Peptides against a protein of PDB entry 3C2G. Designs and how they scored, part 19

Target 1, 209 residues: chain A of PDB entry 3C2G
Amino acid sequence: IRTFDLLGLLLHDSDAIDGFVRSDGVGAITTVVQYPNNDLIRAGCKLLLQVSDAKALAKTPLENILPFLLRLIEIHPDDEVIYSGTGFLSNVVAHKQHVKDIAIRSNAIFLLHTIISKYPRLDELTDAPKRNRVCEIICNCLRTLNNFLMMWIPTPNGETKTAGPNEKQQVCKFIEIDILKKLMSCLSCEGMDTPGLLELRSTILRSFI

## One batch from the design tools (peptide; aimed at target 1 N91)

Design b2_p14_5_s4 (made by RFdiffusion4, then SolubleMPNN; from b2_p14_5, 4 letters changed)
Fold by OpenDDE base, seed 1:
Formats: structure tokens, sequence, C-alpha cells
Structure b2_p14_5_s4 (fold): chain B 209 residues (1-209), chain A 14 residues (1-14)
């Protein structure tokens, strides 16, 4: 715990973050969070989120790390762990096709749907901190999905991959009425990217149905 | 305050 707090105090600039990641810092964190200590897991996942925008992640082997993190956020009951883990996932897959491929092979699309599905609508949450945290988790999941979808959307400058039938089916689950109701409840929260969420739904409807 | 990580998002094609 104290080590992660100290590392968080050292990681104030992008160069220090890149240095940590180049020194297998993500591997070190994932080793530590394998121990059954919730405070340690929370602190480790928070540190992962803090370094999640590191440029050095494009050169980091994630074949063992990313499946482990996906399993952690699948089973862990703590919203702080889910928030940090989904935040890390959304950033680590951005602009990195090979990282997207690892995540998708590890059933990440279905996991994002499962995470959104387990939370109530925000109108059912009276506690403002809890409501805001759940909203942020849902945003992280949808942003991650958006980053995945971009590899299957035609761009003027590249060969478009075709989504497999299973991936297409899993993407289409995000247009379900129960998901829509949860998303609409999130759009009532201040600071939500309402246009981005509506655009994501429109993209699924136009390109995947 | 600890540095907030940047939000990395791929924009939809126009």
Amino acid sequence: as target 1 above (209 residues)
Amino acid sequence: APRKPKVLEEPLPP
C-alpha cells in the first residue's frame, strides 16, 4: 500500500510514468495484486489507472497482464477496483490494435456488457458518491467499447477488419432496452459526454445491425 | 494533486 502511494507521488510527469512502465512497472503491479488483500488490490489498480496513458504501453507485452486484469474486474466486488480497471482498459487499448486483439480474445466485449448490467439505474441510487462512481464505470466501459469499434469502422486511410460473428453479436447486446435505460439515467448526470454515448449507439445501429 | 491520466479516445470518423 505505502509503496503504491509513494509511486503515485513520484508519477507527476509523463517521463516518470513512461520510465516506470518501461521498467516493467505494470508487471510489478499485477504481481502484487495477485495477493488476496483488498486494500492492496485497490491501491494497485489505482496506480494502473494513473499510468494508463503512458506511451511506453505500446511497447509493453500485455499478453499475460491484460487477461489477468480482465479476470480481476470480472470477479472483484469493489467499485473502486472496477473504476480503476475499466479506466486502465479504456486507455491501454486506445490506438493500439495489438492490445485490442488481446482484450477481445479474452472476452472483453462481453465483460463490458456484464459490468454495465450488474449496476442499477442511477435513479435508483440515492448516495451521490456511489451514483457518480457507477456513472464513471459505465463511461469507462462505453469508451472502451468505442475504442474497440473503431477497428471495424471504415477509414479513408486503412484496411478495415471485419468483426467476427461472435464479436458482432456481443456488440449488438449494447443496444438492448435495459442497457439503454441505464445509459439514459447516466445522461442526467453532470459531466457526462452525452453526445459521445448517443453517437456510440448510432454507430452500432448503422454498422453492426 | 496527483496527475490525472489523459482520457484516450479514438474519435468516430466523420
Scores: peptide ipSAE 0.581, ipTM 0.933, DockQ to the pose 0.617
OpenDDE base, seeds 2, 3, 4, 5: peptide ipSAE 0.549, 0.551, 0.554, 0.568; ipTM 0.927, 0.925, 0.929, 0.931

Design b2_p14_6 (made by RFdiffusion4)
Pose (drawn by RFdiffusion4):
Structure b2_p14_6 (pose): chain A 208 residues (1-190, 192-209), chain P 14 residues (1-14)
Amino acid sequence: IRTFDLLGLLLHDSDAIDGFVRSDGVGAITTVVQYPNNDLIRAGCKLLLQVSDAKALAKTPLENILPFLLRLIEIHPDDEVIYSGTGFLSNVVAHKQHVKDIAIRSNAIFLLHTIISKYPRLDELTDAPKRNRVCEIICNCLRTLNNFLMMWIPTPNGETKTAGPNEKQQVCKFIEIDILKKLMSCLSCEMDTPGLLELRSTILRSFI
Amino acid sequence: SSSAAEAQRRAAQE
């Protein structure tokens, strides 16, 4: 845990996190967080969140790491882990088609739907720290969804990709009535929460 | 877009 904390302090900028990724740091973190201990898991995921915007992640073999992290996000009961995992997912798929492909094959879009749907409306959360966390989680999920949807929107540049049935059923779940009600309620609930502005802006983009 | 990762790094430098 202290090693994770120390690496977190050392990796202050882009060159440092890229150096860590080129040294197989992401693979090391994911291997270690297989140990069933929550403090250790929380610490490893915090560091993964920190290095998630690394451009070197375009070169790292993610065929095994990514499905493992999606499974962790699916079953781990604590919000800090979900926060870190979904934050990492949003950055790791960004600008990387082959990584989006890995995520789709592992049902990443279906998982985003499940993560958003499990939480009550933001007006039903009393403690401010927790409400802000759910707010950032939903925001992370929708940012991930938006990084996927770009593939299938006709671009005059000429890269009109066709969605397979697998991608179709996952994306279409986001027009089911239950999640639309929840998403529209985040847009209008009445809520002093620092992450609310970014959430509402991201929701509008998801609908667009 | 990468704000969460950058915010984690700023928090680590505090």

Design b2_p14_6_s1 (made by RFdiffusion4, then SolubleMPNN; from b2_p14_6, 10 letters changed)
Fold by OpenDDE base, seed 3:
Structure b2_p14_6_s1 (fold): chain B 209 residues (1-209), chain A 14 residues (1-14)
Amino acid sequence: as target 1 above (209 residues)
Amino acid sequence: GSELSRRQREEARL
């Protein structure tokens, strides 16, 4: 815990973060969070989130790290772990086709659907901090989905990857009325990435037509 | 559209 707090203080410097990632810091965190301590897991995932936009991640092998994190998010019911993990996932897959492919092969699309599905409707949450955290988690999931869907949208240049049949089936689950209602509820939350959610809505429509 | 990334460090600096 104290070590992660100390690292957290260094995270205000982008060069320090990049140096940490270049020194296999992500691997070190993933090693530490293998211990069955919830506080340690929470702190480690928070640290992952804080470094998730580091430029050095483009050069970091994620073949073992990303499946491990996805499994961690799947197993842990802790909102802080899920928040941090889905936030990390959203950032780490952005603009990195190779990382998207690892995530998709690791059943990330289905996991995102599972995460969204298990949370109650935002209108049922009276506690504002809890409601906001749930909204952020859903938003992280949907943002990650958008980053995946962007691979399969035809570009004017005619080069498009086609989603496989399994990926298409997994994506189709996000047009369920429950998921759509949760998306719409997130649009009403203060401080949310409303433009990003609107982009996702557009991306979904373009992916299914 | 662009891919979405949340810049967590920018939020922590505000």
Scores: peptide ipSAE 0.100, ipTM 0.721, DockQ to the pose 0.255
OpenDDE base, seeds 1, 2, 4, 5: peptide ipSAE 0.065, 0.036, 0.055, 0.045; ipTM 0.733, 0.699, 0.696, 0.704; seed 4 fails the geometry check

Design b2_p14_6_s2 (made by RFdiffusion4, then SolubleMPNN; from b2_p14_6, 11 letters changed)
Fold by OpenDDE base, seed 1:
Structure b2_p14_6_s2 (fold): chain B 209 residues (1-209), chain A 14 residues (1-14)
Amino acid sequence: as target 1 above (209 residues)
Amino acid sequence: GSELSRRAREEALK
């Protein structure tokens, strides 16, 4: 735990973060968080989030890491773990098509829907820190979904991949009234990635029309 | 979290 705290304090510089990632730091964290200690898992996932925008991740194989992280999020009903994990996922899938493919094959779309669905409406949360954390989690999930949907929208300059029937069915769940209400609630929250959420709304419309 | 995600998305678009 203290090791992760120390690393978090040291990793304020982008070069240091890249150095950590190039030295298989992400793999090291995922190895450590396999032990059943909640505090260790929280600290490790937080560190993953902190390095998740590192440029060196573009050269890091994530074939084993992403499925493990997705499973971790699935089985740990911890808001801090889910926040960090979905944040990590959102960041790493932003850059590479290959990473998106790994996530989708690992049932990420369904998991994201499950995560959003399990949380109460934001208006039912009176504690501001809790409400904000829940909103951030939902935003991470929805931002990740946007990155997936963008793959299937025709662009003038590229070959459009077609979503399989299973992926389409999974994505269709995101237009459920409950999910849409949560999206709208997040759009009204201060300090959230409102532009990203608005982009998703547009992307959803383009994907289903 | 949202800030990191935003930055990551912006970098991917460059």
Scores: peptide ipSAE 0.054, ipTM 0.711, DockQ to the pose 0.139
OpenDDE base, seeds 2, 3, 4, 5: peptide ipSAE 0.037, 0.031, 0.030, 0.030; ipTM 0.690, 0.687, 0.675, 0.680; seeds 2, 3, 4 fail the geometry check

Design b2_p14_6_s3 (made by RFdiffusion4, then SolubleMPNN; from b2_p14_6, 11 letters changed)
Fold by OpenDDE base, seed 2:
Structure b2_p14_6_s3 (fold): chain B 209 residues (1-209), chain A 14 residues (1-14)
Amino acid sequence: as target 1 above (209 residues)
Amino acid sequence: GSKLSQRQRELSLQ
């Protein structure tokens, strides 16, 4: 715990973060969070989130890391773990087709839907910190979905990946009324990535209409 | 695709 806190304090510099990642820091974290300690898991996932935008991650194989993280999120219904994990996922799939493919093959789409679906409506949450955290989680999930959907939108150059039948079925769940309502609720939350959510709205319209 | 500037956000909240 203290080690991850210390690393979190020291890793405010982008070069330091890149150095950590190049030294297999992500692998080290994933090893540590295999221990059944909730505080350790929280701290480790938070550190993953903190390094999730590192340039060095583009060169890091995620074939083992992503499935592990997805499973961790699935089995640990802890808001802090889910927040950090979905944030990490969102960042690492951005602009990386092979990472998107790993995530999708690891049932990420279904998991993200499950995560969004399990939370109550934001208007039912009276505790502001809890409401904000839930909104952030939903935003992370929706941002990740946007990154997936973007793969299947025709580019002017005709390069389009077609979603497989299973992928299509999983993605179709995100246009259900409950998910759309939660998207709209997140748009009403202050301090959220409103531009990203608006982008998703646009992406959904382009993908399904 | 979109990324979270998580580090920047956390630094702004501290």
Scores: peptide ipSAE 0.046, ipTM 0.706, DockQ to the pose 0.346
OpenDDE base, seeds 1, 3, 4, 5: peptide ipSAE 0.026, 0.025, 0.027, 0.028; ipTM 0.652, 0.657, 0.665, 0.662

Design b2_p14_6_s4 (made by RFdiffusion4, then SolubleMPNN; from b2_p14_6, 10 letters changed)
Fold by OpenDDE base, seed 4:
Structure b2_p14_6_s4 (fold): chain B 209 residues (1-209), chain A 14 residues (1-14)
Amino acid sequence: as target 1 above (209 residues)
Amino acid sequence: GSSLSRRAREEALK
């Protein structure tokens, strides 16, 4: 725990973060969080989040890491773990087709839907820190979804993949009224990525209409 | 897009 905290304090510089990643730091974290200690898992996932936007991750194989993290999120009802994990997922899939494919094969779409669905409506949360955390989690999930959807939208000059029937079945769940309401509720939260959420709304419309 | 943009924050602070 203290080691991860120390690393978190030291890894504020993008070059330092890249150095950590190049030294298989992500693999080291994932090894450590395999131990059944909730505090360690929280700290490790937070550190993963902190390095999730590192450029060096583009060269890091995530075939084992990502499925493990997804499983970790699935089995831990811990908001901090879920926040960190979904944040990591959102960042690593951004503009990385290879990583998107790994995530999708690892049932990420279904998991994201499950995560969003299990949380109460934001208006039912009176505790501001809790409400904000839940909103952040939902935003992470939805931004990840947006990144998936975008790869299936035809572009004039871009490589577009066609979503398979399984993927289509999974993503269609995100147009259910509960999910859409939560999307809209997140738009009302202060400090949230409102532009990103609006982009998702647009992407959903383009994907399903 | 990315949920976290550390690099963007760093650039904004320079």
Scores: peptide ipSAE 0.069, ipTM 0.709, DockQ to the pose 0.269
OpenDDE base, seeds 1, 2, 3, 5: peptide ipSAE 0.055, 0.056, 0.062, 0.037; ipTM 0.701, 0.689, 0.698, 0.685

Design b2_p14_7 (made by RFdiffusion4)
Pose (drawn by RFdiffusion4):
Structure b2_p14_7 (pose): chain A 208 residues (1-190, 192-209), chain P 14 residues (1-14)
Amino acid sequence: IRTFDLLGLLLHDSDAIDGFVRSDGVGAITTVVQYPNNDLIRAGCKLLLQVSDAKALAKTPLENILPFLLRLIEIHPDDEVIYSGTGFLSNVVAHKQHVKDIAIRSNAIFLLHTIISKYPRLDELTDAPKRNRVCEIICNCLRTLNNFLMMWIPTPNGETKTAGPNEKQQVCKFIEIDILKKLMSCLSCEMDTPGLLELRSTILRSFI
Amino acid sequence: SLTEEPLKHYPYSL
């Protein structure tokens, strides 16, 4: 845990996190967090979140790491882990088609739907720290969804990709009534939460 | 024109 904490302090900028990724740091973190201990898992995922915007992640083999992390997000009961994992997912798929492909084959879009749906409305959360966390979690999920939807919107540039039935059923779950009600309620609930502004802006983008 | 969501960077703290 202290090693994770120290690496977190050392990796101040882009060059450092890219150096870490080129040294197989992401693979190392994911291997270590297979140990069933929550403090260790929380610490490893915090560091993964920190290095998630690395451009070197375009070169790292993610065929095994990414499905493992999606499974971890799916079953781990604590919000800090969910926060870190979905934050990592939003950055790791950004600008990387083959990584979006890995995530789709592992049902990443279906998982975003499940994560958003499990939480009550923001007005039903009393403690401010927790409400802000759920807010940042939903925000991470929708940012990940938006990085996927770009593939299938007609671009005059000429890269009109066709969605397969697998991608279709996952994306179409986001027009089911239950998640639309929840998403529209985040837009209008009445809530002193620092992450609310970014969340509402991201929601509008998801509908667009 | 639309683009992907910008990257976020997360500073580490103890």

Design b2_p14_7_s1 (made by RFdiffusion4, then SolubleMPNN; from b2_p14_7 with H9R Y12F S13T)
Fold by OpenDDE base, seed 2:
Structure b2_p14_7_s1 (fold): chain B 209 residues (1-209), chain A 14 residues (1-14)
Amino acid sequence: as target 1 above (209 residues)
Amino acid sequence: SLTEEPLKRYPFTL
């Protein structure tokens, strides 16, 4: 706990964050969150989220970290852990092809669908803090999906990665009416990245056209 | 109130 609080004070400085990541700080956090302590897991995953935009993450080996984090967010019941973990995932896969490939091989697309599917509709959530947190989780999942879909959109230069048949089948699950309703509900939530969600909608449409 | 707003920068890949 105190170590995460001290690191939390360093999170206001981008060079301090980058220094932490270069010193295998992400590996250290992932070691700590293996203990069966929910407060420690929550604090560790929050710290992962806070360092998730570090430039040094482009040079960090994530082959062991990502599969572990994906398993954690698959099974953990705490929405704060799911929020932090999906947020970390969305940022760490951004602009990092090798990280996207690790996540996809680790069944990330299916997991994102599973996470979105397990939450009720936002209109069924009467508690505003809970509703907002669920919306943020769904947005994190959909943002992560957008970052995957962008790999398979034809560039003007003609170099396109083709999604495998399994990945295509998993992506097709996101056009289910339940998922689309959840996306639309997120667009109606205050304080959400509405431009980003509209970009995702455009990316989904372009991926199926 | 330390608004520990988590770094809201989840940039979508442009």
Scores: peptide ipSAE 0.126, ipTM 0.617, DockQ to the pose 0.080
OpenDDE base, seeds 1, 3, 4, 5: peptide ipSAE 0.029, 0.057, 0.026, 0.060; ipTM 0.592, 0.576, 0.584, 0.585

Design b2_p14_7_s2 (made by RFdiffusion4, then SolubleMPNN; from b2_p14_7, 4 letters changed)
Fold by OpenDDE base, seed 1:
Structure b2_p14_7_s2 (fold): chain B 209 residues (1-209), chain A 14 residues (1-14)
Amino acid sequence: as target 1 above (209 residues)
Amino acid sequence: SLSEEPLKRYPFTL
């Protein structure tokens, strides 16, 4: 716990973060969060979120790390762990095609739907901190989904990856009325990336045309 | 306070 707080204090700039990632810091964190201690898991996942923008992650082998993190955020009951883990996922897949491919093979699309589905409606959450945290988790999931869907939209050059039939079926679950209501509720939350959520809505619509 | 956020968030696009 205190060790992760100390590391997080030292990782206050991009060069320190990149140095930590180049020294297998992500692998070290994922080893430590395998211990059955929720405070340790929370602190480790928070540190993962803090390093999730590192340029060195493009050169890090994530084949063993990412499936483990996906399993953690599937089963862990703590919203702080889910927030940090989905935040890490959303950033690590950005601009990194090989990481997107690992996540998709690890059933990430269905997992994102499962995470969104387990939360109550935002209008049922009276506690503002809890409501905002749930909204941030949903936004992290939806950002990750957008980054997947964009691979299957035709480029100006006419090149497009084709989504498999399983991926298409998993994407179809995001047009469920409950998911759409949660997306719309996130657009009304203060401090949320409203442009990004509107873009996701556009990307979803384009994926069904 | 430790930021709960990464230093940089990647946008929804890309």
Scores: peptide ipSAE 0.287, ipTM 0.696, DockQ to the pose 0.086
OpenDDE base, seeds 2, 3, 4, 5: peptide ipSAE 0.034, 0.034, 0.027, 0.040; ipTM 0.612, 0.580, 0.598, 0.623

Design b2_p14_7_s3 (made by RFdiffusion4, then SolubleMPNN; from b2_p14_7, 6 letters changed)
Fold by OpenDDE base, seed 3:
Structure b2_p14_7_s3 (fold): chain B 209 residues (1-209), chain A 14 residues (1-14)
Amino acid sequence: as target 1 above (209 residues)
Amino acid sequence: PLEEEPLKRFPHTL
């Protein structure tokens, strides 16, 4: 706790964040969150989210870290852990193609669908803080999916990666009517990344045409 | 309450 509070004070300095990440700080956090303490897991995943925009992450090996985080957000019951973990995932897959490839091989597309599917409809959530947190999680998942789908859209320059048959089948689940309704409900939430959700809607339409 | 700097989101890879 006190060490994370001190690290939390250093998070206001971008050079301190980059220094922490260059010193294998992400590996240190992932070691700490293996301890079966929910307060420690919550604090560690929040710290991961707060450093997830660090330029030094582009040079960090994520081959062991990312599959571990995906397993954590699959099984952990706390929405704060899911929020932080999906937020981290959405940022790190934006960095480099190799990070997207690690996530896809680690069944990330199916996991994103599972996470969106486990939450009730936003119209069934009367508590505004809970509704907003669920919407933020869904937005993090959908933003991560957008970053995957963009790899498989034909570019004018003819460099097309083709999604494998399994990836295509997993992506097809996101056009289910209940997923599309959740996407549309998130567009009506205050403080959401409405431009990013509109981009995803356009990307989905272009991927299925 | 330290105002959490809004999560610096990496831009989407276009």
Scores: peptide ipSAE 0.321, ipTM 0.712, DockQ to the pose 0.091
OpenDDE base, seeds 1, 2, 4, 5: peptide ipSAE 0.307, 0.038, 0.272, 0.316; ipTM 0.787, 0.606, 0.765, 0.781

Design b2_p14_7_s4 (made by RFdiffusion4, then SolubleMPNN; from b2_p14_7 with T3S H9R S13T)
Fold by OpenDDE base, seed 1:
Structure b2_p14_7_s4 (fold): chain B 209 residues (1-209), chain A 14 residues (1-14)
Amino acid sequence: as target 1 above (209 residues)
Amino acid sequence: SLSEEPLKRYPYTL
């Protein structure tokens, strides 16, 4: 715990973060969070979020790390772990096709739906901090989904990757009325990525045309 | 309170 807090304090600049990632710091964190200690897992996932934008992650092999993190955020009950883990996932798949491919092969699309589905409606959450954290988790999931869906939109050059039949079926689950209501509720939350959520809505609609 | 560093939002780039 205190070690991750110390690392988080030292990793205040992009060069220190990039140096930590180049030294297999992400692998070190993922090793430590395998211990059955929720405080350690929370602190480790928060540190992952802090380094999730590092340029060195483009050169880091994530084939063993990303499937582990996906399993962690699937089963862990703590919203702080889910927030940090989905935030990490959202940032690491951005601009990194090979990371998107690893995530998709690891059923990330279905997992994002599962995470959104397990939370109550935002109107049922009276505690503002809890409601905001749930909104942020849903937004992290939806931003990650948008980054996947954009791969299957035709480019001006007529080249497009085609989603497989399984991926198409998994994407179809995001048009469920419960998911759409949660998306709309997140659009009304203050400080949320309203542009990103509107882009996702547009991208989903285009994926079904 | 360590200010939660805002999640850096990366748009999809082709």
Scores: peptide ipSAE 0.032, ipTM 0.614, DockQ to the pose 0.090
OpenDDE base, seeds 2, 3, 4, 5: peptide ipSAE 0.032, 0.029, 0.028, 0.029; ipTM 0.616, 0.620, 0.602, 0.610

Design b2_p14_8 (made by RFdiffusion4)
Pose (drawn by RFdiffusion4):
Structure b2_p14_8 (pose): chain A 208 residues (1-190, 192-209), chain P 14 residues (1-14)
Amino acid sequence: IRTFDLLGLLLHDSDAIDGFVRSDGVGAITTVVQYPNNDLIRAGCKLLLQVSDAKALAKTPLENILPFLLRLIEIHPDDEVIYSGTGFLSNVVAHKQHVKDIAIRSNAIFLLHTIISKYPRLDELTDAPKRNRVCEIICNCLRTLNNFLMMWIPTPNGETKTAGPNEKQQVCKFIEIDILKKLMSCLSCEMDTPGLLELRSTILRSFI
Amino acid sequence: SRIEVALANTVPPS
């Protein structure tokens, strides 16, 4: 845990996190967080969140790491882990087609739907720290969804990709009535929460 | 912090 904390302090900028990724740091973190201990898991995922915007992640073999992390997000009961994992997922799929492909094959879009659907409306959360966390979680999920949807929107540049039935059924779950009600309620609930502005902006983008 | 920078970069491009 202290090693994770120390690496977190050392990796101040882009060159440092890229150096860590080129040294197989992401693979190392994911291997270690297989140990069933929540403090250790929380610490490893915090560091993964920190290095998630690394461009070197375009070169790292993610065929095994990514499905493992999606499974972890799916079953781990604590919000800090969900926060870190979905934050990592949003950055790691960004600008990387083959990584989006890995995520789709592991049902990443279906998982975003499940993560958003499990939480009550933001107006039903009393403690401010927790409400802000659910807010940032939903925001992370929708930002991941938006990085996917770019593939299938007609671009005059000429890269009109066709969605397979697998991608179709996952994306179409986002027009089911239950999640639309929840998403529209985040847009209008009446809520002093620092992450609310970015959430509402991201929701509008998801509908667009 | 470095985490805030990573989170700022989660915004998808236009």

Design b2_p14_8_s1 (made by RFdiffusion4, then SolubleMPNN; from b2_p14_8, 8 letters changed)
Fold by OpenDDE base, seed 4:
Structure b2_p14_8_s1 (fold): chain B 209 residues (1-209), chain A 14 residues (1-14)
Amino acid sequence: as target 1 above (209 residues)
Amino acid sequence: SPLDRALAASVPDL
């Protein structure tokens, strides 16, 4: 725990972050957080979030790391683990087709639906710190989903991949009435990614129905 | 194991 906090205090510069990632620092964190300690898991996931935009991640093999992180988020009901893990996921999949493919094969679309479905409506949360954290988690989920969907949107100049039948079914779950009511309750929240929510809905309705 | 106990004791320092 203290080592991860100290590492997080040393990793302020992009070059230091890239140096850590090139030295298999992400693999080292994921090895340590296999130990069943909640405080260690929180600290490790927070450190993963801090390095999640590193340029060196484009050269890091994520085939074992992403499935492990997705499983960690699935089994831990901890908002700080979910925040950090969804933040990491949303950053690491950005502009990286191969990383999106690993996450999707690891059931990431269904996991993101499960995460959003577990939280109460934001308008029912009276505690402002809790409401803000849940809002940030939902924004991380939306950003990740929009990053997945863009793989299957026809561009004027390219062959687009077609979503498989399972992926299409998982994406269509985000237009079910109960999840839509929950997502609509987010529109009034300060700090909500309202553009990302409207993009998700528009993309599903245009390309997946 | 003794190793698991040593790892468990070192977790606060990680």
Scores: peptide ipSAE 0.031, ipTM 0.540, DockQ to the pose 0.020; fails the geometry check
OpenDDE base, seeds 1, 2, 3, 5: peptide ipSAE 0.025, 0.024, 0.025, 0.025; ipTM 0.568, 0.552, 0.558, 0.575; seeds 1, 2, 3, 5 fail the geometry check

Design b2_p14_8_s2 (made by RFdiffusion4, then SolubleMPNN; from b2_p14_8, 10 letters changed)
Fold by OpenDDE base, seed 3:
Structure b2_p14_8_s2 (fold): chain B 209 residues (1-209), chain A 14 residues (1-14)
Amino acid sequence: as target 1 above (209 residues)
Amino acid sequence: SPLDRSLAASEPDD
């Protein structure tokens, strides 16, 4: 616990973060968070989020790491863990087709839907910090989904991959009225990535028209 | 994809 807290305090420099990632730091964190200690899991996932934009991740094998993290955020009850994990996921798949493919094969699309579905409507949450954290989690999930959908948008000059039938079916679940209401609720939250959410809405609509 | 987005890394809570 103290070691990860110390690392979190020391990793303020982008070069230091890249050095940590190049030294299999992500693998080390994922190994440590396998122990049944909630404080350790929380600290480890927070550290994952902090290094999730490292350039060195493009060269890191994620075939074992990503499925483990997906399972963790599927079952863990702590919103801080879910926030950090979904944030990491959104960043690690960004601009990395091979990582998107690993995530999708590991049922990430369905998992994102499951996570969003587990939370109550934001208007039912009276505690502002809790409401904001839930909103951030939903936004992380939706950002991740948008990053996936970008693979299947036809570009005028390129061969686009087509989504498989299973992926299409899973994406269709995000147009459920409950999901749409949660999306709209997130748009009303202050400090949220409203442009990103609007982009997702546009992407979803374009995917189904 | 050129339209992929990343979450800004949260500054460590001081």
Scores: peptide ipSAE 0.120, ipTM 0.746, DockQ to the pose 0.109
OpenDDE base, seeds 1, 2, 4, 5: peptide ipSAE 0.107, 0.111, 0.107, 0.117; ipTM 0.730, 0.732, 0.732, 0.728; seeds 2, 5 fail the geometry check

